# Peptides against a protein of PDB entry 3J47, part 43

Target 1, 121 residues: chain A of PDB entry 3J47
Amino acid sequence: IRLTNQLKSLKGLQSKLKDVVEYLDKVINKELPINHTILGKLQDVFNLLPNLGTPDDDEIDVENHDRINISNNLQKALTVKTNDELMVIYISNLVRSIIAFDDLIENKIQNKKIQEQRVKD
Target 2, 69 residues: chain B of PDB entry 3J47
Amino acid sequence: YEEKEESNLAATKSMVKIAEQYSKRIEEEKELTEEELKTRYVGRQDPKKHLSETADETLENNIVSVLTA

## One batch from the design tools (peptide; aimed at target 1 L48 L78 T82, target 2 T12)

Design b2_p26_4_s2 (made by RFdiffusion4, then SolubleMPNN; from b2_p26_4, 21 letters changed)
Fold by OpenDDE base, seed 2:
Structure b2_p26_4_s2 (fold): chain B 121 residues (1-121), chain C 69 residues (1-69), chain A 26 residues (1-26)
Amino acid sequence: as target 1 above (121 residues)
Amino acid sequence: as target 2 above (69 residues)
Amino acid sequence: TDTTIKELERLLESEKAKLDMLLSLK
């Protein structure tokens, strides 16, 4: 469900971007007038997208830098953060798995001891 | 799309919380492992079972966190 | 983050040691 929703969002974004590109191509070809409203919204989206190109603007929200936001430079920083988070989660899962295995082994040992006692009785 | 975006935003907020909870989960996992060790010495199933259950819960939470990330 | 990773590594190692101990008893 979650991955599906993420994929759906990405597909929706991709479709919208494609529509914008197609619109821009039509405007360039003078087939359609520039839709200022769509361009304004797109600009807003681009402004909300982590600025890939200007490393010097300090105002890149530090909170988003730690998250993998996929826009190349900020996306790289965000990718690093996401990788770190994924690594932590992976290690945590591994630790939990090991604990669970330890418990399973202990349960098996106990069961074996119980069986051995039953055979002696 | 909107529902997924909301889910992603919630996931993102959850990730921050997960990072904080991660340290706690690690501690809980350590406690579980210690209880298992103690249970091996005591031979009582109950502490070991509890440790195992807590470890499983910790694992599940980590898996959910990874899936959210 | 680094501290969390180190803690996780310690947990993993502890769990591994426990697992090995359990395996030795089997």
Scores: peptide ipSAE 0.501, ipTM 0.870, DockQ to the pose 0.016; fails the geometry check
OpenDDE base, seeds 1, 3, 4, 5: peptide ipSAE 0.436, 0.458, 0.441, 0.439; ipTM 0.851, 0.862, 0.852, 0.852; seeds 1, 3, 4, 5 fail the geometry check

Design b2_p26_4_s3 (made by RFdiffusion4, then SolubleMPNN; from b2_p26_4, 19 letters changed)
Fold by OpenDDE base, seed 2:
Structure b2_p26_4_s3 (fold): chain B 121 residues (1-121), chain C 69 residues (1-69), chain A 26 residues (1-26)
Amino acid sequence: as target 1 above (121 residues)
Amino acid sequence: as target 2 above (69 residues)
Amino acid sequence: TDELIRQLERELEASKERLNMLNSLK
């Protein structure tokens, strides 16, 4: 469910970006007037997107190394953080799986002991 | 789309909380392992089952965290 | 995050040891 929602959001964003590009192309070609409302919303989206375009801001490297990737250039630094988080989650899942496996083994051992006792009776 | 974006944002905020919860979940998993060990010594099924259940819950939470990341 | 990973690694090792003990009883 969650992954599906993320994919849907990403697809929606992609579609919207495509629509914006198509709109911008039409504006460049003077086929349509500049829709200031769409541009304003895009600017808001870009402002909410971590600054893709300014690699020079030293603040991006430190904050984004520890934060989940929102956007491609910032996304590289954030990808490292995301990878670390994913590794932690993976290890935790592995540990849980091992514990669950241990319990299953012990349950089997107990069941075997119970069966052996029943055969002796 | 907006609902999913909001869900992703909530998921991202949850990921920070997940890092904290992860440490706690690891501790809960250790407790489960200790209870399993104790149950193995005591021969009581109930503590062992409880440990297994807590380990499973911890695993599920980690899986959800990974899926959220 | 690195400290958390190390904690997880320790937990994994502990779980593995328990698994080995269980396997020895099987």
Scores: peptide ipSAE 0.470, ipTM 0.863, DockQ to the pose 0.016; fails the geometry check
OpenDDE base, seeds 1, 3, 4, 5: peptide ipSAE 0.455, 0.461, 0.429, 0.455; ipTM 0.852, 0.857, 0.851, 0.851; seeds 1, 3, 4, 5 fail the geometry check

Design b2_p26_4_s4 (made by RFdiffusion4, then SolubleMPNN; from b2_p26_4, 18 letters changed)
Fold by OpenDDE base, seed 3:
Structure b2_p26_4_s4 (fold): chain B 121 residues (1-121), chain C 69 residues (1-69), chain A 26 residues (1-26)
Amino acid sequence: as target 1 above (121 residues)
Amino acid sequence: as target 2 above (69 residues)
Amino acid sequence: TQELERELELRLEALKEKLRMLESLK
């Protein structure tokens, strides 16, 4: 369910971005008049997006070091953080799996001991 | 789309909290393993079961974190 | 039974070692 929702959201965003690019290309080519309302909403979306591809990225690297889901250039520093977080999650899952496995083995041993005791009685 | 985006944003905020809690969860898992070890030595089933349950809860939380990442 | 107990102990120790390695990577 969650993955499907994320994929649907990402697909919706991708479609919208494609529509925007296509619209911008048509405006540049003077094929369509600029729709100011759509452009304003897009500009608001871009202003909410971290600065993708400005070379002054040296200062912004410090604040967003910790966030997984930020777009492309900030996403590079974020990708490192995301990778670290994913690694931590992966290792945690491994540890939990091993603990659960150890408990399962112990339960099996105990059950075997109980059965052996019942055979002696 | 918006509901899913909101869910993803909530999930991302949860991941930061999960990262902080992760260290604590590792310690809790370790404590459970110690309780299991103690239960093995004492022959008491109850502490061992409790350790197993906490390890499972820790695993579930990590799986949810992975699904949210 | 004793062999299974030993195997459990070995697995538990291996888990503890993995946990320690993970803590060292942090």
Scores: peptide ipSAE 0.410, ipTM 0.846, DockQ to the pose 0.013
OpenDDE base, seeds 1, 2, 4, 5: peptide ipSAE 0.415, 0.430, 0.420, 0.419; ipTM 0.847, 0.854, 0.850, 0.845; seeds 1, 2, 4, 5 fail the geometry check

Design b2_p26_5 (made by RFdiffusion4)
Pose (drawn by RFdiffusion4):
Structure b2_p26_5 (pose): chain A 91 residues (1-28, 36-48, 72-121), chain B 63 residues (1-40, 47-69), chain P 26 residues (1-26)
Amino acid sequence: IRLTNQLKSLKGLQSKLKDVVEYLDKVIHTILGKLQDVFNLNNLQKALTVKTNDELMVIYISNLVRSIIAFDDLIENKIQNKKIQEQRVKD
Amino acid sequence: YEEKEESNLAATKSMVKIAEQYSKRIEEEKELTEEELKTRPKKHLSETADETLENNIVSVLTA
Amino acid sequence: AAAAEAKALWEAAAEAEEALAELLAA
């Protein structure tokens, strides 16, 4: 789902660029200003990424913890299944 | 495009706030463990732990 | 300070996303 959403966003840019190229050819405004603003707003993320790296680490650790908890419940389930099997054999 | 952006936007606003959500997910994780212990309720605890993991995964995807 | 920088990062990303949405809507 996230991927489809990202693709939709990129699609708009691609189409938008084509339109802009055609527009320029024909010319040979508000949209242009907006585009420039967007440009000014990965390069900048480079410095910002430094912080993101730290946060990514924290969310990795949280994921690991959740995985451990899931494993725990999984073990209990397995034990219950084994007990059920034993009961059936007895019967 | 907008629908997709909306989802992404929510992922972003959650990333700004995740310090509090992390502490609440930490607690929830612990709660799940408690429920399991009682069972040894157990199911409820397990569900809570799964939810916490899922929230962490969503945070990582957004990042 | 690091928390403020992290918030600024995500706010800047949000602004970029809103600006991009406006561009695509136009």

Design b2_p26_5_s1 (made by RFdiffusion4, then SolubleMPNN; from b2_p26_5, 20 letters changed)
Fold by OpenDDE base, seed 5:
Structure b2_p26_5_s1 (fold): chain B 121 residues (1-121), chain C 69 residues (1-69), chain A 26 residues (1-26)
Amino acid sequence: as target 1 above (121 residues)
Amino acid sequence: as target 2 above (69 residues)
Amino acid sequence: KDKEELVKTYELNIERLKKRKELLSL
């Protein structure tokens, strides 16, 4: 369910970005007038989204590195952070699986001892 | 879309909380390992079972955390 | 640091599992 919702959100964002690019191309080509409302909303999104396009903006504000926000350059840094968090969770799951396996091994040892005692009686 | 965005925001907040709780979960896993060792030496099945159950709960919480990420 | 500690915990647990498996095979 959650992954499906994330995929739907990403697809919606991708479609919107495509529509914006197509609109901008038409405006540049003077085929359509600029939709100021869409541009204003996009500008708001770009202001809320860390700068996607300029590799040179040194203001990777350390504070925004912490938020899992789905936007490409900060998304790259956030994707790295998210990947790091996912890696930590993965390792934690492995550790728990190992503990559970240890318990299974111990249970098998105990069962074997019980069987050996029953054969001796 | 909005419901998914809210869910993603909640997930992100949950990830931060997971990172904070991660060290605690590691400690709980260590405690479980120590209890298994103690139970192996004492020969009592009950402490080992309790340790196993706590390890399983810790695993489940990590899986939920991964699914939330 | 936290990741390194987690990895170390994982390695310790793997080693413990190996020892227990060896003991079961005996």
Scores: peptide ipSAE 0.452, ipTM 0.850, DockQ to the pose 0.016; fails the geometry check
OpenDDE base, seeds 1, 2, 3, 4: peptide ipSAE 0.435, 0.442, 0.438, 0.435; ipTM 0.843, 0.852, 0.848, 0.848; seeds 1, 2, 3, 4 fail the geometry check

Design b2_p26_5_s2 (made by RFdiffusion4, then SolubleMPNN; from b2_p26_5, 20 letters changed)
Fold by OpenDDE base, seed 2:
Structure b2_p26_5_s2 (fold): chain B 121 residues (1-121), chain C 69 residues (1-69), chain A 26 residues (1-26)
Amino acid sequence: as target 1 above (121 residues)
Amino acid sequence: as target 2 above (69 residues)
Amino acid sequence: SKKKELEETYNLNIERQKQLKELLSL
């Protein structure tokens, strides 16, 4: 259920982003006027998103390389953090599985003892 | 979509908390295993069951944490 | 009777083993 919801959210976000890109392309091509309301909502989305360096389409100048690098570094840091979290979860699951296995072994031993007692009776 | 986004945000916050509690959970799992071992020797089924239950809870929490991540 | 109690305990253990196996199978 959670994974399905996350996937649905991600798909929805992807679709919305695609729509925004298409809209922005039309605005750039002067096919549509600049809609301030859409831009405002987009800005709100960007503000809620961690500074995913959407390079502001500001000038292709040398400053964009530094911002892109900062964005890449942030993305890398987030990826590392996510990997660490996943690793912790994996280890935890492994430990729980080991404990469950231990319980299973004990239960099996008990059942064997009960069976042996039944055969003796 | 919005409900899923809210759920994901809540899950992310929970993951941070889980990361902090992960060490505690590992320790709890170890304690349960030790109690289970002791219970095997003493023949006390109840302590062993309790250890198993705690281990299961720890596993479940870890799974939820992973799924939230 | 003790025999009935033993049977119940055995059945409970079998069920627990099934649950543990399911948990381990992830």
Scores: peptide ipSAE 0.480, ipTM 0.838, DockQ to the pose 0.012
OpenDDE base, seeds 1, 3, 4, 5: peptide ipSAE 0.469, 0.523, 0.477, 0.489; ipTM 0.831, 0.856, 0.834, 0.835; seeds 3, 5 fail the geometry check

Design b2_p26_5_s3 (made by RFdiffusion4, then SolubleMPNN; from b2_p26_5, 19 letters changed; failed a check: too like the target's own chain)
Amino acid sequence: SKEEELKKTYELKEEELKKRKELLKL

Design b2_p26_6 (made by RFdiffusion4)
Pose (drawn by RFdiffusion4):
Structure b2_p26_6 (pose): chain A 91 residues (1-28, 36-48, 72-121), chain B 63 residues (1-40, 47-69), chain P 26 residues (1-26)
Amino acid sequence: IRLTNQLKSLKGLQSKLKDVVEYLDKVIHTILGKLQDVFNLNNLQKALTVKTNDELMVIYISNLVRSIIAFDDLIENKIQNKKIQEQRVKD
Amino acid sequence: YEEKEESNLAATKSMVKIAEQYSKRIEEEKELTEEELKTRPKKHLSETADETLENNIVSVLTA
Amino acid sequence: TEEEEKFLDALLEAAKAALEALKALP
């Protein structure tokens, strides 16, 4: 789902670029200003990425913890299944 | 495009706030362990732990 | 044209929100 959404965003840019190229050919306004703003707003992320790296690490750790908890419950379920099997054999 | 951006936007606003959500997920995790212990309720605890893990995964995907 | 302007406005909002999120990180 996230991927489909990202693709939709990129699609708009692609189409938008094509339109802009055609527009410029024809010319040979507000949209252009808006595009420039967007441009000014990955390069910049480079410095900002330094911080993101730290936060990524934290969210990796949290994921690991959740995985451990899931394993725990999984072990309990396995044990319950074994007990059920034993009961059936006895019967 | 908009729908997709909306989903992404929520992922971003959650990333700004994740310090509090972390602490609440930490607690939730512990709660699910407690429920399991009682069972040894267990199912409820397990569900809570799964939810916490899912919240962490979503935070990582957004990042 | 109006649709493109709305699209770019949404990109601007999204980019600003992303920058704010990145700057808010420790």

Design b2_p26_6_s2 (made by RFdiffusion4, then SolubleMPNN; from b2_p26_6, 12 letters changed)
Fold by OpenDDE base, seed 3:
Structure b2_p26_6_s2 (fold): chain B 121 residues (1-121), chain C 69 residues (1-69), chain A 26 residues (1-26)
Amino acid sequence: as target 1 above (121 residues)
Amino acid sequence: as target 2 above (69 residues)
Amino acid sequence: DEETIKFLERQIESEKARLEALESLP
């Protein structure tokens, strides 16, 4: 469910970004008047998007880097963190799968011992 | 979209908590593994079963964490 | 975190060794 919601949100963002690009192209081509209100809201959205392009402002809190995979440079460090978290989860799942496998082996051994005992009786 | 964003934010907050709990879960998994080994020697099915169940619960929690990451 | 990765790698190796030991038991 959550992954599907994230994918839908990403698709929605992609569609909106495409619509913005198409709108900007129409404005550049003088086909449509510049809607300052839409541009202002878009600028606000871009400003809320972690700054993709300027590596120079080192001080934007490490805390936001962990949360918002949306913007490419911040997204790179967030991608690294998300990759590390996914790796931890993957390893944990692997370890648990191994434990479950060990339990299955032991259950099989016990069942075999029970069957061997029944053949001796 | 907003509802999904809120759900993702809640998932991210849960992931931080999961990271803290992860170390504890690994220790719990080790303790269970030791109990399973002990149960193999003692012939008591119950401690081994409890270890298996806790390992499964730990797996489920990791799968949920992956689905939230 | 590199320390977390090392910890996980150690757990995987320990559990793999345990599985191999369990499989080797008749």
Scores: peptide ipSAE 0.443, ipTM 0.851, DockQ to the pose 0.016; fails the geometry check
OpenDDE base, seeds 1, 2, 4, 5: peptide ipSAE 0.429, 0.428, 0.432, 0.409; ipTM 0.842, 0.853, 0.850, 0.839; seeds 1, 2, 4, 5 fail the geometry check

Design b2_p26_6_s3 (made by RFdiffusion4, then SolubleMPNN; from b2_p26_6, 14 letters changed)
Fold by OpenDDE base, seed 1:
Structure b2_p26_6_s3 (fold): chain B 121 residues (1-121), chain C 69 residues (1-69), chain A 26 residues (1-26)
Amino acid sequence: as target 1 above (121 residues)
Amino acid sequence: as target 2 above (69 residues)
Amino acid sequence: EEETLKRLELEIESLRAQLEALKSLK
């Protein structure tokens, strides 16, 4: 039962990752705004995944242990990968926001210079 | 299982490469932003706009790269 | 768009519930 639930969870995670990729593709195409809340929730799920690998139950047969370890290692690797991807996306969005802010500051500075020139005339 | 492991290894290698490319692109973007800032003090508008556009393109390419890995 | 986001949110919540169920079994 537990293993089946873990497999179902992993399959669900895989499906979700696919949906996230599809969503991100739409964002790249400027069809959708970036939803930070979804990304944050996804990160939370991933941060919970490594905690599934704590080996407190001694008696699981060696053959299942290797498959579970591979699955857990794979899941951990996928989790780390996804976290890294999310971080990259987050940083990219932050940088875009900074650029936009810089452009706004420039526009304000230009407007101020135009106003100062008009006061001198 | 082996096919998944190979796929994950390939994906991980691709991700490392993307991360390196991303780091380089971020540095290029920072340089462009610094030049824009310097250009603001000099009062030449055209270089600033070009730097901003280049930074935006760099970000778009980074996002596409992340979505493709 | 919003529907896709809601579906994704529901799936995330399902995954969270499964993770919590797994933790409660340990």
Scores: peptide ipSAE 0.471, ipTM 0.839, DockQ to the pose 0.062
OpenDDE base, seeds 2, 3, 4, 5: peptide ipSAE 0.415, 0.476, 0.482, 0.439; ipTM 0.854, 0.859, 0.845, 0.853; seeds 2, 3, 4, 5 fail the geometry check

Design b2_p26_6_s4 (made by RFdiffusion4, then SolubleMPNN; from b2_p26_6, 14 letters changed)
Fold by OpenDDE base, seed 3:
Structure b2_p26_6_s4 (fold): chain B 121 residues (1-121), chain C 69 residues (1-69), chain A 26 residues (1-26)
Amino acid sequence: as target 1 above (121 residues)
Amino acid sequence: as target 2 above (69 residues)
Amino acid sequence: TEELEKQLELEIEYQKELLKALESLK
């Protein structure tokens, strides 16, 4: 369910981006007038997007080391944080699994002892 | 789309909270292991079962965290 | 990424060893 929702959101964004590109191409070709409202909303979206495409901007020390999913250069620093978080989660899962297995082994040992006692009685 | 975006935002906030709770969950897991150790010595099944259940809950929470990440 | 993969492999190996221990006890 969650993954499906994320995928749907991403697909929606991709479709919208495609529509914008197509619109911009039509405007460049003088086929359609500029829709100022759509352009304004798109500009707002671009301003909120981390600078994906400026090759010239110095290694923006992306101060926000903390977040997983945002685009390329900011995304690299975010990717490191995401990797660390995933590593912690993985280690935690491993530890939980180990404990669960230890308990299972102990339960099995106890069951075996109980069976051996029942055979002696 | 909006519902999914809201869910993703909530999930991200939950991850931060999970990271904070992670240390506590590790401690809870250790406590369960200690109860198992005590049960191994005392031969009482009940503390071991409780420890196992807490370990399982801890594991489940980590899996949910991974799925949310 | 490589470290994460190594940890995952270690976990898989641990699980396999645990399964063997359970089978040996049966």
Scores: peptide ipSAE 0.452, ipTM 0.852, DockQ to the pose 0.015; fails the geometry check
OpenDDE base, seeds 1, 2, 4, 5: peptide ipSAE 0.425, 0.425, 0.426, 0.450; ipTM 0.846, 0.848, 0.850, 0.849; seeds 1, 2, 4, 5 fail the geometry check

Design b2_p26_7 (made by RFdiffusion4)
Pose (drawn by RFdiffusion4):
Structure b2_p26_7 (pose): chain A 91 residues (1-28, 36-48, 72-121), chain B 63 residues (1-40, 47-69), chain P 26 residues (1-26)
Amino acid sequence: IRLTNQLKSLKGLQSKLKDVVEYLDKVIHTILGKLQDVFNLNNLQKALTVKTNDELMVIYISNLVRSIIAFDDLIENKIQNKKIQEQRVKD
Amino acid sequence: YEEKEESNLAATKSMVKIAEQYSKRIEEEKELTEEELKTRPKKHLSETADETLENNIVSVLTA
Amino acid sequence: SELYKEKLENELKAAELLTEIAKELA
């Protein structure tokens, strides 16, 4: 789902660029200004990425913890299944 | 495009706030462990732990 | 932490601008 969403966003840019190229050919405004703003707004992320790296680490750790909890419940389920099997054999 | 951006936008606004959501997910995780212990309720605790993990995964995907 | 927030804000602003551009083109 996230991927489809990202593709939609990129699609708009691609089409937008094509339109702009055609527009320029024809010419040979507000949209251009808006594009420029967007441009000004990965390069910058470079410095910002430094902090993101720290936060990514934290969210990795949280995921690990959740995985451990899931494993715990999984063990309990397995034990229950074994007990059920034993009871059936007895019967 | 908009629908997709909406979903992304929410992921972003969650990333700004995640410090509090972390602490509440940490608690929830603990709660699910408690429920399991009682069972040894257990199901409820397990569900809570799963939810916490899922929230962490969603945070990582957004990042 | 502030820099991280700025990154997200920039991403939001960029998304808003691109939505506006998409509406104008439509």

Design b2_p26_7_s1 (made by RFdiffusion4, then SolubleMPNN; from b2_p26_7, 16 letters changed)
Fold by OpenDDE base, seed 4:
Structure b2_p26_7_s1 (fold): chain B 121 residues (1-121), chain C 69 residues (1-69), chain A 26 residues (1-26)
Amino acid sequence: as target 1 above (121 residues)
Amino acid sequence: as target 2 above (69 residues)
Amino acid sequence: TKALNEMLERQEEASKLLSEIQKLLE
C-alpha cells in the first residue's frame, strides 16, 4: 500500500512535469499565454526541491546526512541518513528474527516434551 | 496523489522517530530473549510468551520502519 | 553503502543461525 501510494505520487508528479514542459514549450513558441497559476505552483515545487543544479558541496547540511533522501546534493546527505536508518531497521529485523527463532525453538522443545509425556501415558 | 503525498510526508517524519525508537526496540528484544532463557530454565511458559510477544512487536515496528524508509 | 553491506552480512548470518536452530528443532 505505502509503496503503491509513493509510486502513484511519483507518476502524478511525472505527468505534471511533462504537462509543464509542454506548456513551457508552447509559451516559448508564443502559442499560449503563461499560466501563472501553474507556474507559481511549479516554482513552489522547485523551491521545495533541493537545489538540483548547484554542485556546491557546501550546502549539504550535515544534519541532513542523517535524514531521508530528498533530492540531489541534499539528497546525497539525506541518502546517507536513509542508509543509516535502513541499517538500523535491518539490524532490528535481524534481532526480531533471532528472538522469533528462539521462541520457535522453545515451542518445539515444549511440543516434544508434551509428545513424550503422551507416549508415556 | 495527494493522499499518497501526505502519507509519504508522514512516513518521512516518522523515520526520525523510528530511528530514535530503534535503540529502545533493540533493548526490548534483548529483554524478551532473557525472559525466554529464564523460562527455559524455570519451566514457566508465561515469561517466554511475553518475551516472544515483545520481540514480535519490535519486529513489526522495524518492518513498518523499513516500509517507511 | 558500506554500512548497508555490513547490515546485509549480519542479516545473512542471522538467517543462517536461524536455519541451524530450525534444523536442530526437527
Scores: peptide ipSAE 0.479, ipTM 0.870, DockQ to the pose 0.016; fails the geometry check
OpenDDE base, seeds 1, 2, 3, 5: peptide ipSAE 0.446, 0.471, 0.435, 0.441; ipTM 0.840, 0.866, 0.833, 0.836; seeds 1, 2, 3, 5 fail the geometry check

Design b2_p26_7_s2 (made by RFdiffusion4, then SolubleMPNN; from b2_p26_7, 12 letters changed)
Fold by OpenDDE base, seed 5:
Structure b2_p26_7_s2 (fold): chain B 121 residues (1-121), chain C 69 residues (1-69), chain A 26 residues (1-26)
Amino acid sequence: as target 1 above (121 residues)
Amino acid sequence: as target 2 above (69 residues)
Amino acid sequence: SNALNEMLENQEKASKLLREIQKELE
């Protein structure tokens, strides 16, 4: 469910970006007049979400270390933070797995001891 | 899309909380392991089982955290 | 990305170790 929602959001964003690009291309080609309202809204979105709107831009804005897995420029710094969080999660999973395994081993040993005692009785 | 965005935002906030909880979970895992060790010496299955269960719960929470990230 | 891959690799190693321990317990 969560992944599906994320994918839906990403798809929506992608579609919107595609529309914007298409519109900009038409304006550049003088095929359509500039829709100032749409552009203004888009600019507002970019101002609120700095460096999220450009899918292919490699530039890293270093200043905002917020914890979200985002692929683009400002997202790289955020990606580093996300990577760190993921690393912690993986390490935790590993530790838990080891503990669980140790417990399983102990349980097996105990079961064997119980069986041996039953044979002696 | 808006619902998904809200869900993602909530998930992100949850991840921050998970990071805090992670330290606690690690401690819980250690406690369970110690209990298991004690159980090995005492021959009581219950403390060991409890430690194992806590470790499993910690693992599960970590998996959920990964899925949420 | 490299950190994620390293974490994945570590997880795989841990899983392998767990499997080995399980085999020893058999």
Scores: peptide ipSAE 0.516, ipTM 0.865, DockQ to the pose 0.016; fails the geometry check
OpenDDE base, seeds 1, 2, 3, 4: peptide ipSAE 0.504, 0.513, 0.506, 0.499; ipTM 0.864, 0.869, 0.865, 0.871; seeds 1, 2, 3, 4 fail the geometry check

Design b2_p26_7_s3 (made by RFdiffusion4, then SolubleMPNN; from b2_p26_7, 17 letters changed)
Fold by OpenDDE base, seed 4:
Structure b2_p26_7_s3 (fold): chain B 121 residues (1-121), chain C 69 residues (1-69), chain A 26 residues (1-26)
Amino acid sequence: as target 1 above (121 residues)
Amino acid sequence: as target 2 above (69 residues)
Amino acid sequence: NQALNEMLERQIESSKLLREIQKLLD
């Protein structure tokens, strides 16, 4: 479900971006007037995207280290944060798996003891 | 699309909390394992079950965190 | 990338261990 929603959002963004490109092409060709509302929203989206081209280290806020990479430098920092989070999740999953395995082993041992007792009775 | 975007944003914020809670979850898992070990020596009683349940919850939370990442 | 790969490797190892435990329980 979550992955599907993320994919749907990404597809929606892609479609919207395509529409904007088509609109810009029409405006350049003087076929249609500029829709200022759509352009403004698109500009806002671009401004929220980390700048892909500027390597300036200064915008790496510690809080963004754990955020998803959207643009290059900030995106790199966000990628590192995402990697750290994924590592933590992985380790946690491993630990849970080990615990579950231990419980499974104990359950199996118990079941064997119960079966042995039933055979003796 | 909007609902999915909101869900992704919420998931990202949740990841930060999950990272912080991860250490606690690991400790809880260890405690459950110790209780299971104790129950193995004392008998087949509730502490082992409780440890197993806590371990399962920790695992589920980790899976959700991975899906959110 | 390296940390992610290490995490993935650990998951694989954990999965293998789990499978071994399952075999012991059979």
Scores: peptide ipSAE 0.544, ipTM 0.872, DockQ to the pose 0.017; fails the geometry check
OpenDDE base, seeds 1, 2, 3, 5: peptide ipSAE 0.532, 0.536, 0.533, 0.529; ipTM 0.865, 0.869, 0.863, 0.861; seeds 1, 2, 3, 5 fail the geometry check

